Peptides against a protein of PDB entry 3S8F. Designs and how they scored, part 104

Target 1, 157 residues: chain A of PDB entry 3S8F
Amino acid sequence: VLTLFVAVPSLMTAFTVAASLEFAGRLRGGRGLFGWIRALPWDNPAFVAPVLGLLGFIPGGAGGIVNASFTLDYVVHNTAWVPGHFHLQVASLVTLTAMGSLYWLLPNLTGKPISDAQRRLGLAVVWLWFLGMMIMAVGLHWAGLLNVPRRAYIAQV
Target 2, 166 residues: chain B of PDB entry 3S8F
Amino acid sequence: DEHKAHKAILAYEKGWLAFSLAMLFVFIALIAYTLATHTAGVIPAGKLERVDPTTVRQEGPWADPAQAVVQTGPNQYTVYVLAFAFGYQPNPIEVPQGAEIVFKITSPDVIHGFHVEGTNINVEVLPGEVSTVRYTFKRPGEYRIICNQYCGLGHQNMFGTIVVKE

## One batch from the design tools (peptide; made by RFdiffusion4, then SolubleMPNN)

Design b2_p15_1_s1 (from b2_p15_1, 7 letters changed)
Fold by OpenDDE base, seed 1:
Structure b2_p15_1_s1 (fold): chain B 157 residues (1-157), chain C 166 residues (1-166), chain A 15 residues (1-15)
Amino acid sequence: as target 1 above (157 residues)
Amino acid sequence: as target 2 above (166 residues)
Amino acid sequence: MEHFYSVYALLLERG
C-alpha cells in the first residue's frame, strides 16, 4: 500500500498540467465548470497532440497504480495488460507530446508557418493516432484481464 | 495583474491537487476492497527460497525429472520444475486430479515465465530463486505452460504441458 | 500482431 504513494508526484504533475489548461481555457473566454475545455485551441495540432496524450495517460496512470499493487499485480503481471499500460504511457503521452512539440518547434526553427492544409493534416494525424491507440489499449487491457499472456503468440481465451 | 494571476493559478492548483489526492484515495480504497472481497483468487506468496542455479541440475530435487513429482500427503504433491532455455522439465508434468499441487519452480540459466493456461498460475522464474505456487486442478486434461518472459531466441517456442489424470 | 487481432476479435464477440 505504501508503494502507492509513489503515484503522488506523478498525479501532482498531471493535474498541475490540467490546472494550467483550465486557466488557459478560462483566459480564452471559457465559462462554467466545463466551458473552459471548449475554449481551448483545438484547431492547433501542437496543442491537441499533448492534450490527447494526457487523456490517454489518465487510464494508463490508473493502471500504473494497479501494476504497483502487490495483490492486483498478481492478476495482471506478464499479461497483455502490461503492454496495454505502457502503450498508453509511451505511445500515447510521450509520442503525442513529441508530435505536438514538432508542430510547434519546426515552424519556429524554420521561420515558416504551417499552412492551413498542413494544420488540418496534423490534426487528422494526432486524432487518428489517439483513436488507434485507445482501441489497441482497450483491447490489450481486456485481453490481459482474460489472462492472455504477453510475449506469446498463443493463448487460450 | 501579476498578483491576481498568481492567486488564480494557486487556486486552480489547489483544486486539482485536492482532486488528485482524492483519486489516490479512491484507488487505494478500490485495492482494499479487492483484497477484502477477492482474496480467494489470489495465491499468497511463500517465503523467499534460494537455490544455486549452477548446481541445481546436478544435485537436489530438480536434478532428476523422474523424481520431480513427490507425494507429500494423501492428496498432496510437490512438483519440482525447471524452466530453462528453452523448455520445462519434467515435460509433461503428470499430476492427479483434485490433488493439492505445490509447484517449486526455478531456473538454471535465465529468467523465464511460468504461465499455465486455464489457471491463475502465472509467475516469473528467476535463477537463484524458487517460485512457489499452490494449485488444485479440478478438471482432468492437458494444460499448456507458456513462457511469458523473454528468455532468448527460442523464447517463442518455449512450452510445457501439465497432464492432469483422473 | 496477427495474434492480437484475433484475440481482440474474439473479445469483441464476447462483449
Scores: peptide ipSAE 0.019, ipTM 0.784, DockQ to the pose 0.050
Fold by OpenDDE base, seed 2:
Structure b2_p15_1_s1 (fold): chain B 157 residues (1-157), chain C 166 residues (1-166), chain A 15 residues (1-15)
Amino acid sequence: as target 1 above (157 residues)
Amino acid sequence: as target 2 above (166 residues)
Amino acid sequence: MEHFYSVYALLLERG
């Protein structure tokens, strides 16, 4: 009950952010149902990183609801599922947001913009991080459903 | 212009909030579907049962590992298991195939895990509380018990065995 | 990363 109660405001916040992105995209000339997405600054790692983090947070958030369900938690509790959830929440959303923040913060602190090479490298890092994290998270969740225990170096599956 | 922009933002927010609510119901429906279509082989059952962790080794049903397996009825057993740093008692746990086994698990020291590989038995064991799990082993053989809750320096080596006899 | 490799290995063994 408590987790579900928290889930509602969290969803509201997440979708409010999405609404802001839609508005920004449309302001930048995007039109149609998905055109606003294309209009967003995908060439900026400071933007891409947090957005990818948010995308990773979606399945993580859903997993949070699962983890809070008594009957379902019995299945997944203390299995590899739990680390999978954490990696989506912390290592994707939080970490990517931090990365994105750095790409914004450093130029502002130094007064010097990042070079094009640095920008491209940043984009590569963010996308590769996201991809790797998604693969890892899927693997961990899958293993968890197969009853692979958490905090164990061996398992019988 | 600012006012117009603000109104536009609000419109988008309303749309996304509606979508959010819809997705919430979708998630609930998916959970309900999974629960309806999947039956848990093991359901945590039992009322809250307390025990004194300081005396559980000396007196009571957990005190003697030789008496840990108690037949409670035809093809029904209760097994009193201690999870401790760093192992399980009794070890091995011997039970017959096809019997309904009620595990009564507690700890004399710290929180442990009781995860039986090859089964859906997976519970945390708290000092002062008795964890109750009901399970029927359909296949004979050895089932390893693993601790999946960090309990100290020897956590990684904390294993037990359930031997299911034909 | 260690967890990733472990899970990957386990999944390969099962598959």
Scores: peptide ipSAE 0.019, ipTM 0.740, DockQ to the pose 0.052
Fold by OpenDDE base, seed 5:
Structure b2_p15_1_s1 (fold): chain B 157 residues (1-157), chain C 166 residues (1-166), chain A 15 residues (1-15)
Amino acid sequence: as target 1 above (157 residues)
Amino acid sequence: as target 2 above (166 residues)
Amino acid sequence: MEHFYSVYALLLERG
């Protein structure tokens, strides 16, 4: 009940962020249904990291609804599904947001902009992190659906 | 212009909010459907049953592992299982193939898990509370019970066995 | 959303 209650404002927040992104993309010259996405500053790790975090948070949020569902939770509870959900919510969104925040904050605090090399490295780190996290999350969710238990080192499958 | 920008932002926000609400209704509908049809699995609704964890080992149906399996009817059994640090009682649990088994599971000490491999039996076991699970083993053989709730230093080694006999 | 529906389908199949 609490999860579903919190889901409403969370979704509102998420989609208002999306609205802001669309507006920003259109201001940057993007047109059409998806053209605004391409117009966003994908060359900035401070931008890319949080956005990737948000993208990872979408399936995680959906998983939250699953976990809050009585009938669906019975299938996934205390299986590898749950760690998969956690890694999407914390290790993806929170961690990537933190990473992105650092890419913005440190240059501003020091007064020294990041070099182009550092920027490229940052992009690589963020994308690799996202990719790795998605692989792990998909694997954990899949394992959970196959009834691999949580908090156990052994499984039938 | 500040005013124009504000209007533009509001327009996009309204659109996305509408989308969010639509998706919310879809999710609620899906949940409602699953609840109504139980297509994701059957959770046996049992009555809340309490037991004193401090005496459950000394008296009552869990006290003697030799008496843990009780035939309650034709091809129907109740099994009184204790999950404790760090194992299960009785162990092994012997039941016949094709019989309806009602597991009554409780703990004398801390919270444990009761996850039976190869089945959909997966419940948490709380001291002072009796978990009830119904299952019919269609295939003979050995089924491993795994504790999937951290319960202490020996948690990782806490296993039991259900032996299903032909 | 695609992930949600795919997971949902898998859960239904399991049930």
Scores: peptide ipSAE 0.014, ipTM 0.752, DockQ to the pose 0.323
Fold by OpenDDE base, seed 3:
Structure b2_p15_1_s1 (fold): chain B 157 residues (1-157), chain C 166 residues (1-166), chain A 15 residues (1-15)
Amino acid sequence: as target 1 above (157 residues)
Amino acid sequence: as target 2 above (166 residues)
Amino acid sequence: MEHFYSVYALLLERG
């Protein structure tokens, strides 16, 4: 039970980030319950990438609680479920954040803004990456629940 | 302007913190629900049992594969299994259908996996520790044991077989 | 990979 309390600081941090996003969206003219989301800079891959990472991190975080639970971990441990969790936490959040950081960092380091073509390509890359990761993650989690083993080339399924 | 911005941020933070707390309870409830509905077949973890990995092959219940299957009751057996690089002993493991089987699994070398296809048996096997799993095979046939913990160059070929006899 | 595709196929069939 005490182990689950480790999630409290993480949740507080996550929702603080969400609060910051809402504030930013409202500063950009967004109104209402969801209008602030639309007002965020979705045309900037440096913004979109880490936000998509955060979205992937939500189910990943829930999975983290499952993996930390003794009884539930017995079901999912060393199955495809675990790689599914990793692909949400590392290959989605961390990787997309890194990708987004590059879209911010490179223009600042070179002193040259990215072209419109580069921006559009960047958006395509991060959205496709996110889509692919979500498909893979869902598949891995499902496979894990079907008792597909981790670190094996063969399975009953 | 800065003061107004700070107040606004604090208001949003308070709202999201309240939401966070609510979600925490939702997650706890979901865990409880999952446990109640999907854990009926989960095998409880046994007490920690230790064994000397350096002597487990020479003495004790794991030493002779011919004596690995021990009848402990009218319809109950204990099977002493070694997971090693790169296989299982005994192999095959022969058990009767419908009997309660207690697997006592350990390793003389490195960490291995013990994943039995078609069952909920899935445990890590650590040198110096004994993993205990209880299972009753309802259907006769062959069940494949898969190592799902990387253990070296031959990991991908490390398989065993449980033969359930009618 | 094969089992992965099988899982998705099962999902599609159940949907």
Scores: peptide ipSAE 0.011, ipTM 0.773, DockQ to the pose 0.054; fails the geometry check

Design b2_p15_1_s2 (from b2_p15_1, 7 letters changed)
Fold by OpenDDE base, seed 5:
Structure b2_p15_1_s2 (fold): chain B 157 residues (1-157), chain C 166 residues (1-166), chain A 15 residues (1-15)
Amino acid sequence: as target 1 above (157 residues)
Amino acid sequence: as target 2 above (166 residues)
Amino acid sequence: MSAFLEVYALLLERG
């Protein structure tokens, strides 16, 4: 019940951020229903990281609602599903947001802009991290649905 | 200029807010539908029952593992199970195939898990609380009980066995 | 949304 209550403001916040992104994209010349997405600064790891985090948060958030459902939680509770959810929320959203914030914060604090090489490396790191997290999360959720227990090193499957 | 920008931002926010509300409704509707139509896989929770964890080993139905399996009907049994650091009692649990088994599970020490492989039995076991689970084993054989709640240094080795006899 | 639907479908099968 509490989770569902918190879900409302969380969704509002998330979609408010999306609104800001749309506005920014349109200011950058994006047109149409989806053109604003392409217009966003995908060459900046400080931007890409938190956005990817948000993308990972979508299935994680949906999973949170599932976990908060009494009947659905019975299916997934204390299975590998739960770690899958956590990795989307913490290891994806929080971590990528932190990474992105550092890519912005450190150059601004030091007054030294990142080099092009550092930028490219940053992009690679962020995308690879996201990809890895998605693979792991999908695997954990799948395992959970197959009744693989949480906090156990062995399982029937 | 600033006013126009604010209006533009507001327009996008309104659109996304509407979308968010719509999605929320969809999610709630889907959950509600699932709750209404898919209950067969859920083991109904029993009535809340309490027990004194400090005496459960010495007196009562959990005290003697030899008396843990109680036939309550022609094809119905109650099994009084203790989950403790680090194992289960009785072990093995022997039950007949096809009988309705009511597990009454509690702990004398800390919180444990009771996850039976090959089944949908998966409950947490709290000291002072009796967990009730109903299940009918359709297939004979051995079913492993796994503790899926961290309970100490020996947690990973805490296993039990249910033997279902023909 | 697609991911949610897929997970939902899987959960329905499990339940």
Scores: peptide ipSAE 0.021, ipTM 0.752, DockQ to the pose 0.284
Fold by OpenDDE base, seed 4:
Structure b2_p15_1_s2 (fold): chain B 157 residues (1-157), chain C 166 residues (1-166), chain A 15 residues (1-15)
Amino acid sequence: as target 1 above (157 residues)
Amino acid sequence: as target 2 above (166 residues)
Amino acid sequence: MSAFLEVYALLLERG
């Protein structure tokens, strides 16, 4: 239970980012409860990639709380659940954030803006990556809940 | 303009933080519920038992596989299991159906896993520490033990067997 | 979380 206090600053950070996104969306003309989401720059891979990373981080973060729980971790520890969590945190959030940062950084470093074709390709890459990661993560978490062991090539389920 | 923006951001932050705190309490409540209702077989950190991994093979309850299964009471047994590179002892572990089994598991070398298929038994085994798991096998048969913690070149082939007798 | 708890409960019952 004491370990869960670490969730406080983490959640505060995560939802502060969400608040910033809401503010940005509303500044861009979004109205209503959800209209601000549509107003965000979804045509920019430098924006979309980190946001998709954050979306993947939501279930990953929830899983992190589970993994940090003494009683719940007993159920999921060293099962396929754990790789599922890692892929959401490292291979989704961190990787997509890195991808997004590159889409912003490279044009600025080179002084050359990305072409429309490159932009569209970037969007496709980011969305496909996210989709693939979500499918894999759901599968791994599901397998973990079915007590499929981690680091084993065979399992009885 | 900046001040106005900051006030607006603060309002949104308050809402999201409230949601954050609510979710935190939900998670804590769920964990507390599971802790209160389902603590069997789980040992808190305050009950850690230690052993010398350098002598565990030579002396003590893990030294002789033939004496690894100890009856401690009517329909109650303690099983002293070693996880090592790369296997388990005793192997097979023979226990009666319906008996309360206390597994005392340790390692003489490196960290291993102890995952029993068909059960919820799943613990890491650390040299110098004793992992304790309480379980009752309701069905007779063979249960495979899998190492789910990387322990070296033979990790993927590290298996054991629990035989539950009628 | 509800789905997890359900599966968790099932796993506990299996044990």
Scores: peptide ipSAE 0.025, ipTM 0.787, DockQ to the pose 0.410
Fold by OpenDDE base, seed 3:
Structure b2_p15_1_s2 (fold): chain B 157 residues (1-157), chain C 166 residues (1-166), chain A 15 residues (1-15)
Amino acid sequence: as target 1 above (157 residues)
Amino acid sequence: as target 2 above (166 residues)
Amino acid sequence: MSAFLEVYALLLERG
């Protein structure tokens, strides 16, 4: 039980970010319980990418608690579940955050704003990446629950 | 204006932090519930047991594959299994259907996996440590053992077989 | 929370 307290700093960080997003959305005219979400700049790939990363990180973080739990980890350890967890954490949050950072950084470094075509392409890339990662992650987690082993080229199912 | 903004941010942060703490307690409660009900498919294991990996092949219960399956009681067996680069011994492991099997698994070299297809048996095997898994095979047939921990160049070909006899 | 509960339920069903 005590080991689960390692999640506290991560939760504090994540929900501080969420608080910042809510504040930003409300400043942009969003009202109500969920209206602030719609008010966020979903037309900017530099924003969308890390937010999608955060969305992927939520189930990944929950999976982290599962993996850190002795009884639950016994079920999922060294199965396809584990790669599924990693792809949510690294290939989703970290990678999408890096992608989003590039969409912000490159225009600032070059002094040239991105064109509308580049913006649309960036949005397409980010959303397609997220979709692909979610499909793969769900598949890996499901396969893991079906006892598909990690680090093996064959499985019973 | 800045003061109002800071107060607003603080209110949002407090709300989200309260939610985070609530979720933490929910997660802990769910884990506690799982421990209390034992419904997560956990296989009973023995206490931590140590062995010398440098001598495990020469002496002791793992040294002779022909003596690896030991009947410990009526319809109860202990099987001493070695996971090594790159295979398992004994191979095949022959056990009767319906018997309670206690696997005692260790390694003489590096870390391996012991994943039995068609079962919930899945443990890491560490040199110097004995992994204990209890299982009863209800169906006769062949069960493949897969190494699911990378152990070297031959890892992908490291397989064993458990033969459950009627 | 919903994702955790779903995973938890699936893991319990396996046991």
Scores: peptide ipSAE 0.020, ipTM 0.784, DockQ to the pose 0.350
Fold by OpenDDE base, seed 2:
Structure b2_p15_1_s2 (fold): chain B 157 residues (1-157), chain C 166 residues (1-166), chain A 15 residues (1-15)
Amino acid sequence: as target 1 above (157 residues)
Amino acid sequence: as target 2 above (166 residues)
Amino acid sequence: MSAFLEVYALLLERG
């Protein structure tokens, strides 16, 4: 009940953020239905990281609704599905947002801009993190649907 | 131009809100479709039943593992199962193939899991409450029961067995 | 990563 209630404000927030991104992209010269996406600063890890986190949050949010659904929860409860959901929500959105925040915060605190090498390394880190997280999440959700149990080191599936 | 910016922002917000509403309906439809086409095998939740965890081992249907399997009809059985630290009782649970089995599961100590591998049986077991699961084993053999809820230092080794006989 | 590898191995074993 609480999850479903929270889902509505969360969706509103997510779409508001998306609207802000579109607005920003169009201000940067992006045109058309998708041109605004390309106009966003994809060369900045402080931007890329939280955006990738938001992308990971989409399937995670959908999973939250599944987990809160009585009939569907019966299938996924205490299976590998649940850790999959957590890793999407925490290890993608929260972690990547934190990483992105650091890429903004540290230069501001030190007064020193990041080097080009550091920037490129940062981009590599956040993209690789996102990729790895998506692979793991797909694996965990798949395993969960195959009835692989949570909190068990062996399974007969 | 603050006014122009405001109008632009509102336009994008309205668009995304409309999209969100559309997606909401899509998701509801997908869930409804999934439920409509894949409801077979769903085990309905039983009625809330309470027991005293402090006496469940001494009296009542869970007290004697030899009497745990009760025939309630020609091809129907009720199995009274205890999940405890760290195992299941009775163990093994012996039931006939093709019979409708109603599991009545409770705990005398802490919260446990009751996950029967190879089946869709997966419930939590709370002290003071009875978990009810209905299932029919179509294939003979051994089915392992595992605890998927952390219950203490021996949690990882907490196993049971259901033996389905021809 | 260890958990992922274990799950992946389980999936491969099933497939």
Scores: peptide ipSAE 0.025, ipTM 0.745, DockQ to the pose 0.051

